Peptides against a protein of PDB entry 5EIB. Designs and how they scored, part 103

Target 1, 366 residues: chain A of PDB entry 5EIB
Amino acid sequence: VDLEPGTMDSVRSGPFGQIFRPDNFVFGQSGAGNNWAKGHYTEGAELVDSVLDVVRKESESCDCLQGFQLTHSLGGGTGSGMGTLLISKIREEYPDRIMNTFSVMPSPKVSDTVVEPYNATLSVHQLVENTDETYCIDNEALYDICFRTLKLTTPTYGDLNHLVSATMSGVTTCLRFPGQLNADLRKLAVNMVPFPRLHFFMPGFAPLTSRGSQQYRALTVPELTQQMFDSKNMMAACDPRHGRYLTVAAIFRGRMSMKEVDEQMLNVQNKNSSYFVEWIPNNVKTAVCDIPPRGLKMSATFIGNSTAIQELFKRISEQFTAMFRRKAFLHWYTGEGMDEMEFTEAESNMNDLVSEYQQYQDATAD
Target 2, 366 residues: chain A of PDB entry 5EIB as posed
Amino acid sequence: VDLEPGTMDSVRSGPFGQIFRPDNFVFGQSGAGNNWAKGHYTEGAELVDSVLDVVRKESESCDCLQGFQLTHSLGGGTGSGMGTLLISKIREEYPDRIMNTFSVMPSPKVSDTVVEPYNATLSVHQLVENTDETYSIDNEALYDICFRTLKLTTPTYGDLNHLVSATMSGVTTCLRFPGQLNADLRKLAVNMVPFPRLHFFMPGFAPLTSRGSQQYRALTVPELTQQMFDSKNMMAACDPRHGRYLTVAAIFRGRMSMKEVDEQMLNVQNKNSSYFVEWIPNNVKTAVCDIPPRGLKMSATFIGNSTAIQELFKRISEQFTAMFRRKAFLHWYTGEGMDEMEFTEAESNMNDLVSEYQQYQDATAD

## One batch from the design tools (peptide; made by RFdiffusion4, then SolubleMPNN)

Design b2_p14_7_s1 (from b2_p14_7, 6 letters changed)
Fold by OpenDDE base, seed 2:
Structure b2_p14_7_s1 (fold): chain B 366 residues (1-366), chain A 14 residues (1-14)
Amino acid sequence: as target 1 above (366 residues)
Amino acid sequence: STSIIELFVGLHHV
């Protein structure tokens, strides 16, 4: 789905264009112009019914619908505005289904779009209320991984998208291969989300590989486990050492010993026990899939529900506040039918979310 | 079989 026809033509002409049904390409003519309000109230609102018709048709063709998985950017007007409109409308129509998102967080290191903090804040407000689980894929973290870890002097969107695709493939492994832990979206939510509003995940991946990088030496289970818990491998720009894990899932892929995985997972938990909450029993889940990812012998994917995710929201909030206090560009949003109150409500809800994470970080077992 | 509907929205910079 896009408000710009050129994107759909690029996807359709691309190497994967044939994997999508032609009828499932829904596009507008005018674009959102990096404005959440255009995506949510005007251009996106004109297109949403046509998307919902496709969603209904696909839903009717399913024997058993688990839920929805939406991938979008929170910096762009279409991904943020129209994406959250779709989430809201789908949630209204399918309230008993799981809403899962891959939400790409904006960063000034990657984009020069000045209004991204507004688009992100307005989106986070919608995600808090209307999603069951959200993977926070932070462009700042992706950039830092590409630059610092992968030694790419000038990270490209292709390099970032490679990390995104690897992460998405990793976290969806249990959903795609039968007989795994977290084999459905609801089971994942039950295991990962102890409190309904605290459903924002910090994903991580090991080994980190770039396109065209030489095949790394054979990774061991201990090395994968260590890298997976390293802050440098997190796809959200948060240090897990500044918070506490509420819940963790680890997904190993490839031929490995289950015993060795369990031993290494126990060792890493014990070594990092100060970074876990003590009052949630059995808060670490491990899955092993014998099928390696393409081009790798072994991988590990991390899903963390950590109170450290508040660092990401604080960054966005600080950027938002700096613009909003100056009323910078507000007329672009209000001109599309938004009230200024929607900005203050979104800011308040995001700050409440930060406060909730901090409360649970500071909570002791009584 | 159980199914998940996947949506890609505004993929210019994803």
Scores: peptide ipSAE 0.476, ipTM 0.882, DockQ to the pose 0.872
Fold by OpenDDE base, seed 4:
Structure b2_p14_7_s1 (fold): chain B 366 residues (1-366), chain A 14 residues (1-14)
Amino acid sequence: as target 1 above (366 residues)
Amino acid sequence: STSIIELFVGLHHV
């Protein structure tokens, strides 16, 4: 789905354009212009019914629908505004289905779009209420991985998108290969989400590889396990050591010993025990899939529900507040039918979410 | 079989 027709033509002409049904391409004539309000109330609202008609048709063709998976950017007006509108409308129509998202968080290191903090804050407000599971893929973290870890002097969108694709492939492994832990979206939610509002995940991937970097050395299970829990491997710009894990899922791929995986997972938990809540028993889940990712012998994907994710939301909130105090660019949103109160409500709800994470971080076993 | 509907919204393949 896009508000710009040119993007859809690029996807259709791309190497994967044939995997999509032609009728499932829904596009507008006018883009959102990086404005959440255009995506949510005007241009996106004109297109939403056409998307819902496609969703209904696809839902009717399913023998058993688990739920929905939406991939969007929170910086752009289409991904943020129209994406959250679609989430809301799908949630209203399918309240018993799981809503899963891959939400790409904006960063000033990656984009010069000044209004991205508004788009992100308005989107997070919607995601708190209308999603069951949200993978936070943070452009700040992706940039830092590319620059610091992969030693790319000038990270490109292609480099970031490679990390996004690796992460999405990793976290969906259990959904794509039967007989694994978290084989459906509902089981994932039950294992990962102890409190309904605290459904924002920090993903991580090992080994970190760029396009054209042939890692000639296959990582071992101990190296994969150590890297997977390293803050430098997190696709969200937060340090797990500044918070506590509520829940963790680890997904190993490739031919390896289950015994060795279990031993290394126990070792890493024991070494990091201070960074887990003690009041959630068995809060680390491990899966092993014998099928490696393309081009790798072995990989590990991390999914963390950590109170440290509040660092990501605080960063967005600080950027939002800096502009909102000056009422900068607000007229572009209010001119599309938004009220200034919606900005205040979104800021308040995100601050409440941060406070909730902090409360559970500070909670002791009674 | 169980199915998931996937939506891609505003993904500029830059």
Scores: peptide ipSAE 0.481, ipTM 0.884, DockQ to the pose 0.875
Fold by OpenDDE base, seed 3:
Structure b2_p14_7_s1 (fold): chain B 366 residues (1-366), chain A 14 residues (1-14)
Amino acid sequence: as target 1 above (366 residues)
Amino acid sequence: STSIIELFVGLHHV
């Protein structure tokens, strides 16, 4: 789905264009211009019904619909504004289905527009209320991984997107292979989301290895486990050592010993015990899939629900506040029919979310 | 079989 026709033509002409039904390409004629309000109230609102018609048709063709999985950027006007409009409309029509998102967070290090803090804050407000599970994929973290870990001197969007794709493939492994932990979106939500509003995940993928060192790297269960819990491996720009894990899921892929996985997962929990809440029993879940990813002998995917995710929201809030106090670019949003109060409500809800994470971080066992 | 509907929205830069 896009508000710009040219993007759809690129997808159609791309290597995967043939995997999509022609009828499932929905596009507008006018882009959102990096404006959430254009995506949500004007240009996106004109297109949303056409998207919902496709969603209904696909839903009717499903024997058993689990839910929806949306991938979008919170920096761009289409991904943020129209994406959250679609989430809201789908949630209204399918309230009993799971809404899962891969939400790409904007960063000043990888910024295309100055209004990204507005688009992100307005989107987070919608995601808090209308999603069951949100994977926070932070462009800042992706850039840092590409530069520091992968040793890419000039990370490209293609390099970042490769990390996104690897992560998405990793977290969806359990959904694609029967008999696994978190074999459906609802089981994932039950295991990962102890409190409904606290559904923002810190994803990670291992192995992450520079091209120059790939040939020399042993792929072992201990190394995968260590890398998954390394703060530098997180796809969200927050340090898990500054918070506590509410819940964790680890998904291993490849031929390995379940015993070795369990031993290493126990060891990493014991080493990092101060970074877990003590009052949520059995808050670490582990799955093993015997089928490795393409080109790897083994991999591991990490999903963390950590109170450290508040660092991501604080960063966005600080950037938002610095712009909003100056009334910078507000006329671009209000000109699309948006009220200035919606900015204040979105800022308030995001600050409340930060406060909730802090409360659970500071909570002790009774 | 259980199904998930996947949506890709505004992926200009992704």
Scores: peptide ipSAE 0.458, ipTM 0.876, DockQ to the pose 0.892; fails the geometry check
Fold by OpenDDE base, seed 5:
Structure b2_p14_7_s1 (fold): chain B 366 residues (1-366), chain A 14 residues (1-14)
Amino acid sequence: as target 1 above (366 residues)
Amino acid sequence: STSIIELFVGLHHV
């Protein structure tokens, strides 16, 4: 789905264009111009019914619909505005189905779009209320991984998107292969989301290896486990050491010993015990899938529900506040029929979310 | 079989 027709033509002509059904390409004629309000109230609102018609058709073709998985950017007007509009409309029509998102968080290191803090804040407000599970894929973290870990001198969108794709493939492994931990979206939610509003995950992927060191790196279960819990491997720009894990899932892929995985997972939990809440029993889940990812012998994917995710929201909030206090660019949003009150409500809800994470970070077992 | 509907929205930079 896109408000810009040129993107759909690029996807269709691309190597993966044939994976999608032609009838499932929905596109507008006028882009959102990086404006959430255009995506949510005007241009996106004109297109949303056409998308919902496709969603209904696909839903009717399903024997048993688990839910929805939406991938979008929170910096761009289409991904943020129209994406959250779709989430809202799908939630209204399918209230008993799981809403899962891969939400790409904006970063000033990656984009020069000045209004991204508005788009992100307005989107987070919608995601808090209308999603069951949200994977926070932070462009800041992706950039830092590309630059620092992968040793890419000038990270490209292609390099970032490779990390996104690897992460998405990793976290969806359990959904794609029978008999795995978290084999459905609802089971994932039950295992990962102890409190309904605290459904924002920091994903991570291992191995992350620079081209220059690939030939020297052994892929072992201990190395995967260590790297997966390293703050530098998180796809959200948060340090888990500044918070506490509420829940964790680890998904290993490839031919490996389950015993070795269990031993290494126990060791890493014990080593990092201070970074877990003690009052959620059995809050670490592990899965092993014998099928490796393409081009790797083995991998590990991390899903963390950590109170450290508040660092991401604080960053966005600080950027938002700095713009909103100046009333910068507000006329672009209000001109699309948006009220300034919605900005203050979104800011307030995101600050409340931060406060909730902090409350559970400071909570002790009675 | 259980199904998940996947949506990709505004993927210019993803």
Scores: peptide ipSAE 0.475, ipTM 0.880, DockQ to the pose 0.874

Design b2_p14_7_s2 (from b2_p14_7, 5 letters changed)
Fold by OpenDDE base, seed 1:
Structure b2_p14_7_s2 (fold): chain B 366 residues (1-366), chain A 14 residues (1-14)
Amino acid sequence: as target 1 above (366 residues)
Amino acid sequence: STSIISLFVGLHHV
């Protein structure tokens, strides 16, 4: 789904254009111009019914619909504004289905779009209320991984999107292969989300290896486990050492010993015990899938529900507040029918979310 | 079989 026709042509002409049904391409004539309000109230609102008609048709073709998975950017007007409008409308029509998102967080290191803090804050407000599970994929973290870990001198959008794709493939492994932990979206939510509003996940992927060092690195279960829990491998720009894990899932892929995986997962939990809450029993879940990802012998994907995710929201909130105090660019949003009060409500809800994470970080076992 | 409907919205930078 896009408000700009040119992006749809790029997807159709791309190597994966044929995996989508032609009738499932919905596009507008006028882009959102990086404006959440255009995506949510005007241009996106004109297109939303056409998307919902496609969703209904696809849902009717399913024997058993678990839920929905939406991938979008929170910096762009279409992904942020129209994406959150679609989430709201789908939630209204399918209230008993799981809403899962892959939400790409904006960063000034990657984009010069000045209004991204508004688009992100307005989107987070919607995601808090209308999603069951949100994977936070932070462009800042992806850039830092590309530069520091992968040793890419000038990270490109292609390099970032490669990490996004690897992560999405990793976290969906349990959904795609039968007999795994978290084999459905509802089981994932039950295992990962102890509190309904605290459903924002820090993803990670291993191995992350520079092209120059790939040939010298053995892939072992201990190395994957160590790298997966390294703060430098998190795809959200947060340090897990500044918070506590509420829940963790680890998904190993490839031919490996289940015993070795269990031993290494126990060792890493014991070594990092101070970074877990003690009052949630059995809060680390492990899955092993014998099928490796393409081009790797083995991998590990990390899903963390950590109170350290508040660092991401604080960064966005600080940027938002600095703009909003100056009323910078507000006329672009209000001109599309948005109320200035919605900015204040979104800021408040995101600050409440940060406060909730801090409360559970400071909580002790009674 | 259980199904998940996947949506991709605003593919410019994703």
Scores: peptide ipSAE 0.475, ipTM 0.879, DockQ to the pose 0.865
Fold by OpenDDE base, seed 2:
Structure b2_p14_7_s2 (fold): chain B 366 residues (1-366), chain A 14 residues (1-14)
Amino acid sequence: as target 1 above (366 residues)
Amino acid sequence: STSIISLFVGLHHV
């Protein structure tokens, strides 16, 4: 789905364009111009019914619909505005289905779009209320991985997208292969989300590899386990050592010993026990899939529900507040039918979310 | 079989 036809033509003409049904390409004419309000109230609102018709048709073709998985950027007007409109409309029509998102967080290191903090804050407000699970893929973290870890002097969108694709493939492993832990979206939510509003995940991947780059480390279970818990491997720009894990899932792929995986997972938990909440029993889940990812012998994907995610929201909130206090570009949103109150509500809800994470970080077992 | 509907929205740079 896009508000710009040129993006759809690029996808359709691309190497994977043939994997999508022609009727499942829905596009507008005018674009969102990096404005959430255009995506949510005007240009996106004109297109949303056409998307919902496709969603209904696909839903009717399913024997058993688990839910929805939406991939979008929170910096761009289409991904942020129209993406959250679609989430809201799908939630209204399918209230008993799981809403899962891969939400790409904007970063000043990757984009010069000045209004990204507005688009992100307005989107996070919608995601808090209308999603069950949100993977936070932070362009800040992706850039830092490419630059610092992969030693790419000038990270490209292709390099970032490679990390996104690897992460998405990792976290969806259990959904794609039978007999796995978290084999459905509902079970994942039950295991990962102890409190409904605290459904934002820090993904991580090991080994970190760029396209055409040689692996710099051996592929062993101990090394994968150590890497996936390293802050440098997190796809969200948060240090897990500044917070506490509420829940963790680890997904190993490749031929390995389950016993060795369990031993290494126990060792890493014991070594990092101060970074877990003590009042949630059995809060670490481990899955092993014998099928390695393409081009690797083994991998490990990390999913963390950590109170350290508040660092990401604080960064966005600080940028938002600095713009909103100046009323910078606000007329671009209000001119599309938004009220200034919606900005204040979105800021308040995100600050409440940060406060909730902090409360559970500081909570002791009674 | 159980199914998940996947949506890709505004994939300019993803």
Scores: peptide ipSAE 0.472, ipTM 0.879, DockQ to the pose 0.883
Fold by OpenDDE base, seed 5:
Structure b2_p14_7_s2 (fold): chain B 366 residues (1-366), chain A 14 residues (1-14)
Amino acid sequence: as target 1 above (366 residues)
Amino acid sequence: STSIISLFVGLHHV
């Protein structure tokens, strides 16, 4: 789905264009211009019914629908505004189905779009209320991984999107292969989301290796386990050491010893025990899939529900507040029918979310 | 079979 027709042509002509049904391409004629309000109330609102018709048709073709998975950017007007509109409308129509998102967080290191803090804050407000599971993929973290870990001098969007794709493939492994831990979205939510509003996940992927070191790096279960718990491998710009894990899932792929995986997972938990809440029993889940990812002998995908995710929301909130206090560009949103009150409500709800994460970070078993 | 409907919105930023 896009408000810009040129994006659809690029996807259709691309190497993956044949993966999608032609009738499942829904696009507008006018983009959101990086404005959440255009995506949510005007241009996106004109297109949303056409998308819902496709969703209904696909839903009717399913023997058993688990739920929905939406991938979007929170910086752009289409991904943020129309994406959250679709989430709300789908939730209204399918209240018993799981809503899962891959939400790409904006960063000033990657984009010069000045209104991204507004789009992100307004989106997070919707995601708190209308999603069951949200993978936070932070462009800042992706950039830092590309630059620091992958040793790319000038990270490109292609390099960032490669990490996004690897993460998405990793976290969906259990959903795609039978007999896995978290074999369905509802089971994932039960295992990963102890509190309904605290459904924002910090994903990570291993191995992450620079092109120059790939030939020399052994892919072992200990190396994967160590790397996926490394703060530098987190695809959200948060340090897990600044918070506590509520829940964790680790998904290994490739031919490996289950015994070795269990031993290494126990070792890493024991080594990092101070970074887990003690009052949630069995809060680390491990899955192994014998099928490796493309081009790798083995991989590990990390999913963390950590109170450290508040660092991401604080960063967005600080940027939002600095703009909103000046009423900078606010007329672009109010001109699309928004009230300034919606900005203050979104800011408040995001600050409440931060406070909730902090409360559970500071909670003890006693 | 169980199914998940996947949506991609604003693909130029993903």
Scores: peptide ipSAE 0.466, ipTM 0.874, DockQ to the pose 0.853
Fold by OpenDDE base, seed 3:
Structure b2_p14_7_s2 (fold): chain B 366 residues (1-366), chain A 14 residues (1-14)
Amino acid sequence: as target 1 above (366 residues)
Amino acid sequence: STSIISLFVGLHHV
């Protein structure tokens, strides 16, 4: 789904264009211009019904619909504004289905779009209320992984997207292979979300491979386990050592010993015990799929619900506040039918979310 | 079989 026609033509002409039904390409004639309000109230609102008609048709063709998975950017007006509009409308129509998102967080290191803090804050407000599970994929973390870990001199969007794709493939592994832990979105939500509003996940992946890099090094289960819990492999720009894990899921892929996985997972929990809440029993879940990802002998994917995720929201909030205090670019949003109060409500809800994470970080067992 | 509907929205720069 896009508000710009040229993007759909690129997808259609691309190597994956034939995978999608022609009728599942929904696009507008006018882009959102990096404005959440255009995506949410005007240009996106004109297109949303056409998207919902496609969603309905696809839903009717499903024997058993688990839910929805939306991938979007919170920096761009279409991904942020129209994406959150779609989430809201799908939630209204399918209130008993799981809403899962892969939400790409903006970063000044990656994009020069000055209004990204508005788009992100307005989006987070919607995601708090209308999603069950949100994977926070931070462009800052992706950039840092590409530059520091992958040693890419000039990270490209293609390099960032490779990390996103690897992570998405990793976290959806259990959903694609029957008999695994978290084999459905609802089981994942039950295991990962102890508090309804605290459904923002820090994903991580090991091994980190660049596109076209032949990794000659076979990773071991201990190395995968160590890398998976390393802050440098987190795709959200927060340090898990500055918070506490509420819940964790680890998804191993490849031919490995389940016993060795369990031993290494116990060892990493014991070594990092100060970084877990003590009052949530059995808060680490491990899955092993014997089918490796393409081109790898083994991999591990991390899903962390950590109170450290508040660092990501604080960064966005600080950027938002600095811009909003100056009333910078507000006329671009209010001109699309938004009230200034909607910015204040979104800022307040995000600050409340930060406070909630801090409360549970500071909580002790009774 | 259980299904998940996947949506890709505004992935210009992703």
Scores: peptide ipSAE 0.453, ipTM 0.872, DockQ to the pose 0.899; fails the geometry check

